Peptides against a protein of PDB entry 5EG6. Designs and how they scored, part 54

Target 1, 151 residues: chain A of PDB entry 5EG6
Amino acid sequence: RLRSQTVSTRYLHVEGGNFHASSQQWGAFYIHLLDDDESEGEEFTVRDGYIHYGQTVKLVCSVTGMALPRLIIRKVDKQTALLDADDPVSQLHKCAFYLKDTERMYLCLSQERIIQFQATPCPKEQNKEMINDGASWTIISTDKAEYTFYE

## One batch from the design tools (peptide; made by RFdiffusion4, then SolubleMPNN)

Design b1_p18_6_s1 (from b1_p18_6, 6 letters changed)
Fold by OpenDDE base, seed 4:
Structure b1_p18_6_s1 (fold): chain B 151 residues (1-151), chain A 18 residues (1-18)
Amino acid sequence: as target 1 above (151 residues)
Amino acid sequence: EPIKSSGSGKMKAKVVYP
């Protein structure tokens, strides 16, 4: 489950062939690790292992089988996406999803819609891009039995 | 514990652009 860090909690959901956000309903997603050189397509090869920031991932709806395009999962620090972080992704930390091969486009919640939002380069820090709150997400396990919390 | 990739191998999924 993906949750946006806006004022109102919103969950990524697929309905009617479109990705949208809901405050009541949420979709379960598979997060698939891809190779950095994996091409975009309806068929892709999934890698095993723990996901690190900076890696390419696919988000696939468990119900509809629909997927977002290839994303690079990036670590979030305040309102910035880090471009060079490579540590393991944690459910407790905020993340951003950069749409691969775009000009700083990120997966973003705007009202009830999922859109691409263009990040602004950080003037003082070349390894950061400025994002809005709608582009900040947390990953929450849908399997309570497998959820592990670390403080 | 960090997030683990779901499965391995070939997969098919329809791509939807936001």
Scores: peptide ipSAE 0.633, ipTM 0.952, DockQ to the pose 0.859
Fold by OpenDDE base, seed 5:
Structure b1_p18_6_s1 (fold): chain B 151 residues (1-151), chain A 18 residues (1-18)
Amino acid sequence: as target 1 above (151 residues)
Amino acid sequence: EPIKSSGSGKMKAKVVYP
């Protein structure tokens, strides 16, 4: 699941065919790794492996099967998204989701809605873009640990 | 903990734009 880094804890979920944020309700999402040259569409090819910052991903709701458009997952440093980070994505770090083929649009929480927020270029550092807190997310794995009990 | 891609192969999902 995805958790926003806003003041109030909000979780990404799907309701009524749209993506929303809720304080109480959340959905589990599949995060699919795509090739960099994968086109947008209802059908796509998923790659196996560990996800790195800078790679293209699809977020798919496990319940409804609805997906956001192609995203580039980017590392967050303070109030900036890093454009050139390529290390493995970890749950311990904040991330941002750039909407591919847009002018610096990022997945963002606004009140209870999910919107596109346009990042501001960083004049002093070309490898960074300024984002707001609503565009910062944390990934929380929903994987259940396997437990075996022996009598 | 590193995040791993969910599955592999052809997938289908309706695209919803925020």
Scores: peptide ipSAE 0.632, ipTM 0.954, DockQ to the pose 0.881
Fold by OpenDDE base, seed 1:
Structure b1_p18_6_s1 (fold): chain B 151 residues (1-151), chain A 18 residues (1-18)
Amino acid sequence: as target 1 above (151 residues)
Amino acid sequence: EPIKSSGSGKMKAKVVYP
């Protein structure tokens, strides 16, 4: 499952054909690794292996089969998304989901809604974009989904 | 713990834009 850093009790889930955040209801998601040149569509080819920052992924709800558009998973340092990180993605580290082919739009939690948040370029660091806490996520294994996590 | 891609091959999912 995906957890926003803005509100610790909010988890990404799908309801009514839309993505939402809920304190009580959460969904399990498949995270699929795609090729960098994979086109957007309802059908896509998934690669195996460990996911690295900078790679293209698809998030698919395990229950409804609904998916977000192609995302680039990026490493987060405080309130900045790193554009050049390429190390393996870990559950212990925050991440951001850049909507591919957009103008710095990131998956973001706003209240109980999932929205696109436009990151601001970092003037002094070209390899970083400034995001808010709502655009920072943690990925939690479904094997631990029944447990309450403390930070 | 590193995160592994779920499955491989052709997949189908309806796209929803936030």
Scores: peptide ipSAE 0.634, ipTM 0.952, DockQ to the pose 0.881
Fold by OpenDDE base, seed 3:
Structure b1_p18_6_s1 (fold): chain B 151 residues (1-151), chain A 18 residues (1-18)
Amino acid sequence: as target 1 above (151 residues)
Amino acid sequence: EPIKSSGSGKMKAKVVYP
């Protein structure tokens, strides 16, 4: 489950063939690790192992089977996405989803819609780029989400 | 807890662009 940091009760889900964020509904997603060289397509090869920041992933809705394009999961530090972090992704930690092969476009919540938000480079910090709160997400496993509430 | 990749091998999913 993906939760936006803009509003703690906003959850990513799929409705009407599109990705949305809702305070009332949420969807469970499969997060698939891909090879860095994996091409975009409706068919892809999934790698096993723990996901690290900087790696390429596919988010697939468990209900509809729809997926976002290839994403690079990046670590978030305050209002910035880290470009060089490579440690394992942990639950409940802030992360951002960079749309692969774009000019700093990130998965972002705007009202109830999921959009692409263009991050701004950090002139003084080459390993960071600035994102908004809508582009910051928290991952919660379905096992924990069923029994525990997280702010 | 670290997050593990779901599944392995060939997968299929319709791509939707935001």
Scores: peptide ipSAE 0.629, ipTM 0.953, DockQ to the pose 0.896

Design b1_p18_6_s2 (from b1_p18_6, 5 letters changed)
Fold by OpenDDE base, seed 1:
Structure b1_p18_6_s2 (fold): chain B 151 residues (1-151), chain A 18 residues (1-18)
Amino acid sequence: as target 1 above (151 residues)
Amino acid sequence: MPIKSSGSGKMKAPVVYP
């Protein structure tokens, strides 16, 4: 499941053809690793392996089968997204989803809706962008056989 | 725990823009 930092009880899901966050239901999703040069489309090629920050991913709703556009998953340090981090993505660590080929647009939870939030450049740190709490997400595995988390 | 990519090969999913 995917949840935001702002509202830990609200989880990403698809309703009415759009992505939303619900406090009552959490949505399971598939996260697919893509090549950096993979083009946008309904059909895409998925790579195997562990996902690293800076890589391109697709999020697909397990219920509806609908996907968000290509995203770059980025590491979050407090209220900033790191542009050059490349270590493995870990569960329960904060991350941000940059919409690929946009001007610093990130997935953001706002009033139970999923919107695009434009990050602000950091003046003195070119490798960072300022995001809000709604753009900070926590990924939790739904595979109970492999991992049990404690909040 | 690290996050692993779901599956491999060609996938199809309609795209929804937020």
Scores: peptide ipSAE 0.623, ipTM 0.954, DockQ to the pose 0.904
Fold by OpenDDE base, seed 5:
Structure b1_p18_6_s2 (fold): chain B 151 residues (1-151), chain A 18 residues (1-18)
Amino acid sequence: as target 1 above (151 residues)
Amino acid sequence: MPIKSSGSGKMKAPVVYP
């Protein structure tokens, strides 16, 4: 069963069967939690519950029904993605979307385009990867009239 | 405020790669 709850982020939207970017538009998406062992495909099984960093998710456009490939949502600390964070994902906090089963590829906004950006390892901290600002996203839940943000 | 997963069970959506 699909709930009416959606999440919104700046820049990301679907047009002509592809994901595009716009500096003036917000896209609305369903965010679906998957099992860690769920395979890639057009059909997938969605789990209920609160989403935690490190878990696998599917982003589905609420308008077109098109989906991105499986993503691991990761916590962002400054210019780094944390590889071992597992606390609950909170709206308005910065996050990164790692394309699952890739070599450090992240969903990135670049020059009004959605691309894959390869993060670089942190030499001194093996639990972190360096990302750019375009790979940092902010998510807002659209099903609530009021919400509270904490640092 | 934490974010919940939308829905549960089997779903279908065409995949688009960036």
Scores: peptide ipSAE 0.616, ipTM 0.955, DockQ to the pose 0.900
Fold by OpenDDE base, seed 3:
Structure b1_p18_6_s2 (fold): chain B 151 residues (1-151), chain A 18 residues (1-18)
Amino acid sequence: as target 1 above (151 residues)
Amino acid sequence: MPIKSSGSGKMKAPVVYP
């Protein structure tokens, strides 16, 4: 049982062992901070602390326990992902999830499916990559409490 | 409001690729 925040991402949920998106459903996830050199696997070591842009994270579904591969959470500014932002991640701010060790692949919503979208380099700004709206996510932190009632 | 990492230590979760 975890003491930390549960994070809900826009329209993202898990069903049938796969990640899906729905305009009508929100998924609750644990967001785990990893070390930058953490390897991919079913077992990973979680770091404590506040998450900053540019850091490596794991998103784990609170219901199914399924996880996405390692992601780098990046700040979004005007349909671009910032490659060098390192300030703390805040609620309700748009962010993008770069799939680590890929060629500019980002987590993207497309027609109710979760896909990988390849960002386009910005010719004039090396610290930015162009993403589509589907690759821009909003995070809302949620608190779940359990109550027991007796008559 | 800043977002805090959930938990600490070793975790296990099957990986699903989009």
Scores: peptide ipSAE 0.616, ipTM 0.954, DockQ to the pose 0.914
Fold by OpenDDE base, seed 4:
Structure b1_p18_6_s2 (fold): chain B 151 residues (1-151), chain A 18 residues (1-18)
Amino acid sequence: as target 1 above (151 residues)
Amino acid sequence: MPIKSSGSGKMKAPVVYP
């Protein structure tokens, strides 16, 4: 069985019922793998294992204990999110968080606030949709384990 | 190095929509 892992990204916290972020600070989150058919709710069943692009996840703030709605973690290529990538999520590689069951809405950092940003379909590549830099996130482990990263 | 899922089983967390 794989050990639980806490991840870090740009600092997110809840203020006034909304998520806020800091571009300079890194916050810790629990990233939980869900089944693809898991329903939205305050209670959810977590699967163990390595997270792959295209899978459904829950992000829980380690400070406030509050969660974002179900997300699909997607691979990022330049300014695009890939819709069909399914390889393991690598640390330090940028990713995007698609809000599940929305019309191409992604988690986006805008003026230190978390908003939904609607991606635009790529006209020439149906397996991609265009996002902005604010919708691109970097995830790293928060434990003290050493690892080698390859770009 | 791939990212691991945190924990297993049933969990609870209030949902906040951005």
Scores: peptide ipSAE 0.616, ipTM 0.954, DockQ to the pose 0.827; fails the geometry check

Design b1_p18_6_s3 (from b1_p18_6, 7 letters changed)
Fold by OpenDDE base, seed 4:
Structure b1_p18_6_s3 (fold): chain B 151 residues (1-151), chain A 18 residues (1-18)
Amino acid sequence: as target 1 above (151 residues)
Amino acid sequence: SPIKSSGSGKVKAKVVYP
């Protein structure tokens, strides 16, 4: 589950063939790790392992099978996305999704819509880009545990 | 808790651009 870090909590979900943000409904997503040289397409090869910042990922809706284009997951520090962070991605920590091969475009929440937002270069630090709150996301596991009990 | 990649092998998914 993806949650935007805004005053009002919004969840990423798919409806009507498009990605939307809802205050009430959330979708479950697969996050697939790709090779850095993996091309864009409707079929891709997934790598195993723990995801690190700076790596390329695909977000796929578990229900509809729809996916966003290739993203680079980046670490967020305040209002900036870090370009050179490479540590493991932690659950509940803020992250940003850079649309690969774009000019600083990030996955962003705007009201109920998911849009691309262009980050601005950080004048003081070349390894950072300035993003807005709508481009900051939190990843929450949706894993459910099922148990059977006997007397 | 670190995030682990979902699944393995080849995956098919329709691409939707925001």
Scores: peptide ipSAE 0.683, ipTM 0.962, DockQ to the pose 0.890
Fold by OpenDDE base, seed 3:
Structure b1_p18_6_s3 (fold): chain B 151 residues (1-151), chain A 18 residues (1-18)
Amino acid sequence: as target 1 above (151 residues)
Amino acid sequence: SPIKSSGSGKVKAKVVYP
């Protein structure tokens, strides 16, 4: 699951065919590693391996099958997204999701909505972009078990 | 703990733009 780093805890969720944030509910998501040259589409090839910052990923809701467009997962340092980090992504470490092929647009929580937020270039550090708290996320892996009861 | 890519091969998913 994905949790936004805000004062009030919000979880990424899918409802009504849209991505939104909930304080009460969270969705389970697949995070798929793609090739850097993989095109956008409703069908894509997933690569094996541990995900590193800077790589292209797809977030897919395990229940609805809805997916966000291609994202580049980036490491977060304080209120900045790092553009050149390439170490493995770790749980509980803050990350940001850059919308691929956009002008510094990041996945962001605004109220209960998921929006695109444009990061501001860091004048003194070309390898960083300034993001807001709503664009900072924490990843927590989950396992689901299903049970059926009958007589 | 490191995050591992989910699944492998061809995956289908409806794209939703925020």
Scores: peptide ipSAE 0.671, ipTM 0.961, DockQ to the pose 0.904
Fold by OpenDDE base, seed 1:
Structure b1_p18_6_s3 (fold): chain B 151 residues (1-151), chain A 18 residues (1-18)
Amino acid sequence: as target 1 above (151 residues)
Amino acid sequence: SPIKSSGSGKVKAKVVYP
């Protein structure tokens, strides 16, 4: 007999002053490139240009103006985040968002919640950290300078 | 396609921690 599979997709959005994940609603975000030495704050300086893995970024909701803390965008290889990748970020590849100045904490989807997930060091490869599927994001351009994030 | 930074200059945004 014939069989089918259902794929679940969740989108990052802001509701009630918090970041959430929804299967029905998606938010548009600005992704701002920062200098590596830019401090955390409600006001920050943005650089132009194409974003590379390993760089510091701020995700700002286009609707509410709320932002996540500073993130380092990292390349994903299967179930690992690469620590030393520096090539341009592409919409064709999944990425991970490391919360800057944390102990391997990554932006992660858990049910409908956005949480911090602690990656595990890869014992064999020091340039990699093991993440779960919920910490792997896909970026899609929705409009000029606006992006949506989903799993 | 490559991801481009959204604008330049000073940006204000309220920080929300997950």
Scores: peptide ipSAE 0.676, ipTM 0.961, DockQ to the pose 0.890
Fold by OpenDDE base, seed 5:
Structure b1_p18_6_s3 (fold): chain B 151 residues (1-151), chain A 18 residues (1-18)
Amino acid sequence: as target 1 above (151 residues)
Amino acid sequence: SPIKSSGSGKVKAKVVYP
C-alpha cells in the first residue's frame, strides 16, 4: 500500500469517481508494475518485482478500484525528469509520472485538481525534461487499512 | 527503501483520465 504526495503536502485521493488532491484527505493506493508492452485497458497483467525508473506502472485506488492511465515513473533531479534513469525507485526520492504515449504529459497537482502538465524539453540535455513542482511526487508506504483517511 | 510492485496477476480497474 502506498500514498502519493507532492512537496506541498497535498495527497492524491479519489472522490466522486475522479482523482483529486487534498491537504487533509488521502487514499491508499496500489502501485502495479506492468510489462513495457502491456496495452491500456480496464484489465491488465501485473508483474512482481521491485519497480525501477523508466518502467510502466498503474496507480489504483484500494477503495474504489479507480486507476490512472499507464504511467512511466521517472526520476526527478531538481526540476527535471530524467528520461534514461533505470535504478530502483526509492521512497526517499522524488519522482514524476509520465503519462505513457503522450507528448511529455506528466501527472500534476494544481490546486485541488489532478491535471496533465506538459514538460518542456531541456535545451542542453536531451535526457531531461523540465517539470514544475506540482509534477514532483513522493511515494510513502503505509500499513493502514484500505479506506480514505482524513488527517 | 526500494518500492515493490503490489501483487501479481490479472487486475481490473476503471481507468480515469486526469
Scores: peptide ipSAE 0.676, ipTM 0.961, DockQ to the pose 0.892

Design b1_p18_6_s4 (from b1_p18_6, 6 letters changed)
Fold by OpenDDE base, seed 1:
Structure b1_p18_6_s4 (fold): chain B 151 residues (1-151), chain A 18 residues (1-18)
Amino acid sequence: as target 1 above (151 residues)
Amino acid sequence: MPIKSSGSGKMKAKVVYP
């Protein structure tokens, strides 16, 4: 599951054909590693292996089979996304999901909705972009992927 | 605790934009 780093804990799930966030309900997702040159589409080729920051991924709801567009998973340091980090992604570390081929748009929680948040360039550090807490996520592995869970 | 890619090969999923 994906948890947003906000004051009120929210979990990513799919409801009514859209991605939402809930404090009481969460879903399991598949995270698929793609090639950097993989095109956007309903069909995509998944690579095996451990995911590294900077790589392209697909998030697919295990229940509905719906997916977000291609994302680049980026390392987070406080309120910044790192553009050049390439170490392995860890469950213990915050991450951000950049929507590929956008103008600094990141997957973000706003209230109970999932939106795109535009990051601001960091004036002092070209390898960083400023994000908010709603755009910071924690990945928590689960052994169950078939159902939506309630807390 | 590293995150591993789920499966391999061709997958299909309807794309939903936030």
Scores: peptide ipSAE 0.617, ipTM 0.951, DockQ to the pose 0.905
Fold by OpenDDE base, seed 5:
Structure b1_p18_6_s4 (fold): chain B 151 residues (1-151), chain A 18 residues (1-18)
Amino acid sequence: as target 1 above (151 residues)
Amino acid sequence: MPIKSSGSGKMKAKVVYP
């Protein structure tokens, strides 16, 4: 699941064919790694492996099967998205989702809606874009680690 | 913990734009 890093805890979910944010409800999502040259469409080819920042991903709702458009997952440092980070994505780190082929549009929480928010370029740091808190997300795994309690 | 891609191969999903 995806949690927004706004003051209030909000979770990404799908309702009525649209993506929304809720304080009480959350959806489970599949995160699919795509090739960088994968085109947008209802059909896509998924790659196996660990996801790195800068790579293209698809977020698919496990319940409805609906997907967001292609996203580039980017590392977040404070209130900036890093454009050149390429290390493995971790659940412990904040991330941002850039809508591929847009002018710095990021997946953002605004009130209870999911919108596109345009990041502002950093004039002094070309490898960074300024985002708001609503565009920062935390990934939380839904895999119930079967803790085998060994007695 | 590193995040792994879910599955492999061809998949289909309806695209919804925010």
Scores: peptide ipSAE 0.621, ipTM 0.951, DockQ to the pose 0.876
Fold by OpenDDE base, seed 3:
Structure b1_p18_6_s4 (fold): chain B 151 residues (1-151), chain A 18 residues (1-18)
Amino acid sequence: as target 1 above (151 residues)
Amino acid sequence: MPIKSSGSGKMKAKVVYP
């Protein structure tokens, strides 16, 4: 699941055919690794392996089957997204989702809605883009555990 | 803990733009 860094209790979910962030509701998402040259579409080929920063991913709601467009997952350092980081993505570390083929548009939380936020270039650091807190996310893997109780 | 890609092969999902 995805959690906003602005409000730790807000989780990404899908409702009414749209992506939202809620403190009361959360959804589980599949994160699919794509090839860098994979085209946008409702059908795509998923690659196996551990996800690294800079790679292209698809976020798919496990319940509705709805997906965001292709995203590049980027490492976050304070208020900046790193453009050249390529190490493995780790849980609980800050990340940002760049909408592929846009002018620095990132997945961002605004109130209860998910919007696109345009990052500002860093003049003195070409490998960084300035984002807001709403564009910073934390990924937490979810597992299902089954318990049986006996008298 | 590293994040692993979910599954492999051909997938289908309706695209929704924020």
Scores: peptide ipSAE 0.642, ipTM 0.956, DockQ to the pose 0.911
Fold by OpenDDE base, seed 4:
Structure b1_p18_6_s4 (fold): chain B 151 residues (1-151), chain A 18 residues (1-18)
Amino acid sequence: as target 1 above (151 residues)
Amino acid sequence: MPIKSSGSGKMKAKVVYP
């Protein structure tokens, strides 16, 4: 199980059948690796293995069982999402969640709500898209003992 | 340590669009 948070230390949470952000309450989520060609649906096949940037994932609330649509997890460099990074995802690095099959829409915190925010193309770097701070997330294990990392 | 996929096989979850 994992916890997602923005720079403002807001936590992804499910309340009333909707995803939102809270500074007081946090939700634990399962992150499931999917095949790149997996279709959208309430039923899906989860792959085993370590998650890499560029791969398709499902975020499922551990309490409600509700899930976001298929996401591509992307590496973040400053205020840009990298489109071609493929190294393993680390808890120490910021990431962005691109909503698959959209026009550059990313999972974003806006006030207390979770919205889709459209990234802007980077003119000089075709492999990057400009995102805002609300679209940058940090993934942290709900049980820190499950992972060992060093800053 | 890299993040590992949770579980394997067929799973079900209600999809909510933000």
Scores: peptide ipSAE 0.606, ipTM 0.947, DockQ to the pose 0.852

Design b1_p18_7_s1 (from b1_p18_7, 11 letters changed)
Fold by OpenDDE base, seed 5:
Parts: structure tokens; sequence; C-alpha cells
Structure b1_p18_7_s1 (fold): chain B 151 residues (1-151), chain A 18 residues (1-18)
């Protein structure tokens, strides 16, 4: 399960004050869990806990401190983002990052650029939006997991 | 628990792509 921690992802890098794509090395980022009512800004409050799909997160470059806008992490099923999934985020599955307060805009890899891509509504399934492969991300935890055992 | 985090805004907004 994923929590506020350092993560690694491919094709996401910061250079020259902007995000761009790089296939040569994995970028290191902090993923921060926010409250749903947390406002956009360069200063924000981070909460503890395991991240669930549908929650608001911030991705911050561990080197430069550059951050993407507030994102909603969503579960991916095939080529669709699920709008109503709320289970804990699993690293076994790809995820999508919806740009909060936009019209279906998702973080997307396009060639060597990081862009926002507009998802297409699913006409027969209102709880899904169609995304492309570039909008499907794999994230890997880089922090050691701490387990609590109960007797 | 909660804490304050400071981060930098990118120089340019993300491009809209097809």
Amino acid sequence: as target 1 above (151 residues)
Amino acid sequence: MSRKVKAKKPASPLEVGE
C-alpha cells in the first residue's frame, strides 16, 4: 500500500524549472496526501495515512522541490480511469493522475514532454473515462515499509 | 499527524496535448 513517502517513476523529470520526460533514469518524488479541501499553493498541509484512489495528492521533485498541481490519483482498468474507486492504492496496478478542478485532464507522457491530456467520457459507463497509455503510470515506493503486528 | 510542506511552482503550466 502507498502512503505519503518517496516514490520513483519513469519518464518524469524536472529540468530548467519545468517537467519533462526522461527514459534514462527514474525520477524521485515525494507523494504527499492532502485533504480534499486543501487549496492549491506552494505551501500546503500534508496528512499521514495510506493513500486511497480518489484522494488528492501532491507530487514534489525530491531534488528541485518543483511540484505538479494538485492531483487526484485514480485507479486504472485497461484503458480507462475509474472515477469511483476508493480502495487503497496498490503498486501492483497502474494509476492515473487527474489534474484537480479540470475538465478531465490527466498527467500524460507524450514523446519527450509531460503534458495534460483530456480523457474522453465513456458513453455507456459514467464511472469511467478513457485515457491513453501515456496517462497510465507505474509508481514504486522507495521508502522502507514499516509493519505493525498485532497479537 | 500533519505538517507543512513547501514546494515550487513550475515556470510554465503543463501543455495541453493530443
Scores: peptide ipSAE 0.579, ipTM 0.929, DockQ to the pose 0.826
Fold by OpenDDE base, seed 4:
Structure b1_p18_7_s1 (fold): chain B 151 residues (1-151), chain A 18 residues (1-18)
Amino acid sequence: as target 1 above (151 residues)
Amino acid sequence: MSRKVKAKKPASPLEVGE
């Protein structure tokens, strides 16, 4: 189980007021849990608790304070994002970050850039969206005591 | 328990990839 805390992600970094990819440095970010009805903005209300797939989160750079738009963290199965998964987030599994209120846009690594990439609907499985490898992320908690392994 | 957090918006929006 992952709680609202500081986490690290490789290839996600902030420089010059923008997000970019770094192969050499791990970016440290606060992952804030939001209510589903929390509005977008530079000021927002966060709640404590364990993060589940399907919940709305804010990623804020611990160094610069720069934040990505509201994201829905989703479970990844192979090269698909699961739309209905709601179990606790696990560091053992890759995840995807859906940009909330978009048409299937996901946070994606492309070369040295951080972009939004549009997922493709899965015709045979309505609860899945096809993503590329760049949209699959691994999150590592910087505070191991605040994480409980969940398989 | 809830609290308010202030964060900064990036200089530019995320680019839409091809």
Scores: peptide ipSAE 0.522, ipTM 0.915, DockQ to the pose 0.897
Fold by OpenDDE base, seed 1:
Structure b1_p18_7_s1 (fold): chain B 151 residues (1-151), chain A 18 residues (1-18)
Amino acid sequence: as target 1 above (151 residues)
Amino acid sequence: MSRKVKAKKPASPLEVGE
């Protein structure tokens, strides 16, 4: 399980006031749980608790304080994002970050850039949408005492 | 409990790619 805390992720970094990709280092970020009705802004209310798939989160760089737009964290199955998963986020699984209030835009790594990638609907599986490998992320808690794994 | 957090907005928005 994952809670609001500092996490690390590969290929996500902040430099020069913008997000970019780094193949050589892991970026450290705070992941904050928000209410679903929390508005976008540089100031926001954070709630405590375990983060579940489908919930709204904010990623804030631990060094610069730079934040991405509000994201919905979604469970990943192969190259698809699951739209109806609501179980606790597990660090054993890859996840995708849907940019809230967009048309299927996901946080994506493309070469040296961090971009928005538009997912494709799955006609036969309405609870899924197709993403690319760059939109699949691995996050690791930096505080071992604040997460649990499910085996 | 809930609390307020302040963060900075990036200099430019994320580009749409691919």
Scores: peptide ipSAE 0.523, ipTM 0.918, DockQ to the pose 0.877
Fold by OpenDDE base, seed 3:
Structure b1_p18_7_s1 (fold): chain B 151 residues (1-151), chain A 18 residues (1-18)
Amino acid sequence: as target 1 above (151 residues)
Amino acid sequence: MSRKVKAKKPASPLEVGE
């Protein structure tokens, strides 16, 4: 289970007041759980608890304090983001970060840049959106946490 | 529990990829 805590992810890095990609470093970030109705801003209310897919989160660089816009963390199944998954976030699976209130824009790695990438609707499955590999992220908790393994 | 957190916005918005 993942809670509002510090996490590490590859490629995502902050330098010069902006987000960029670094293949050599793992960035450390606070992942903050927000209410679904929390407004965008530099000041926000953080809630305690376990993070579930579909919930709104803020990623804040632990070093610089720089933050991305509000994101919805979504479960990834192969090359698709699941729109209706709501189970607890698992570190064993990749995730996608949907930019809240956009037209299917996801946080994406493209070469040395961190960009928004527009997902394509899945014609056969309305609860899925097709994403590229750059929009699929692996996160690792850097805090002590309870681990649950599923068979 | 809930608490207020302050964080900085990036200097520029995220680029939209094609």
Scores: peptide ipSAE 0.547, ipTM 0.923, DockQ to the pose 0.882

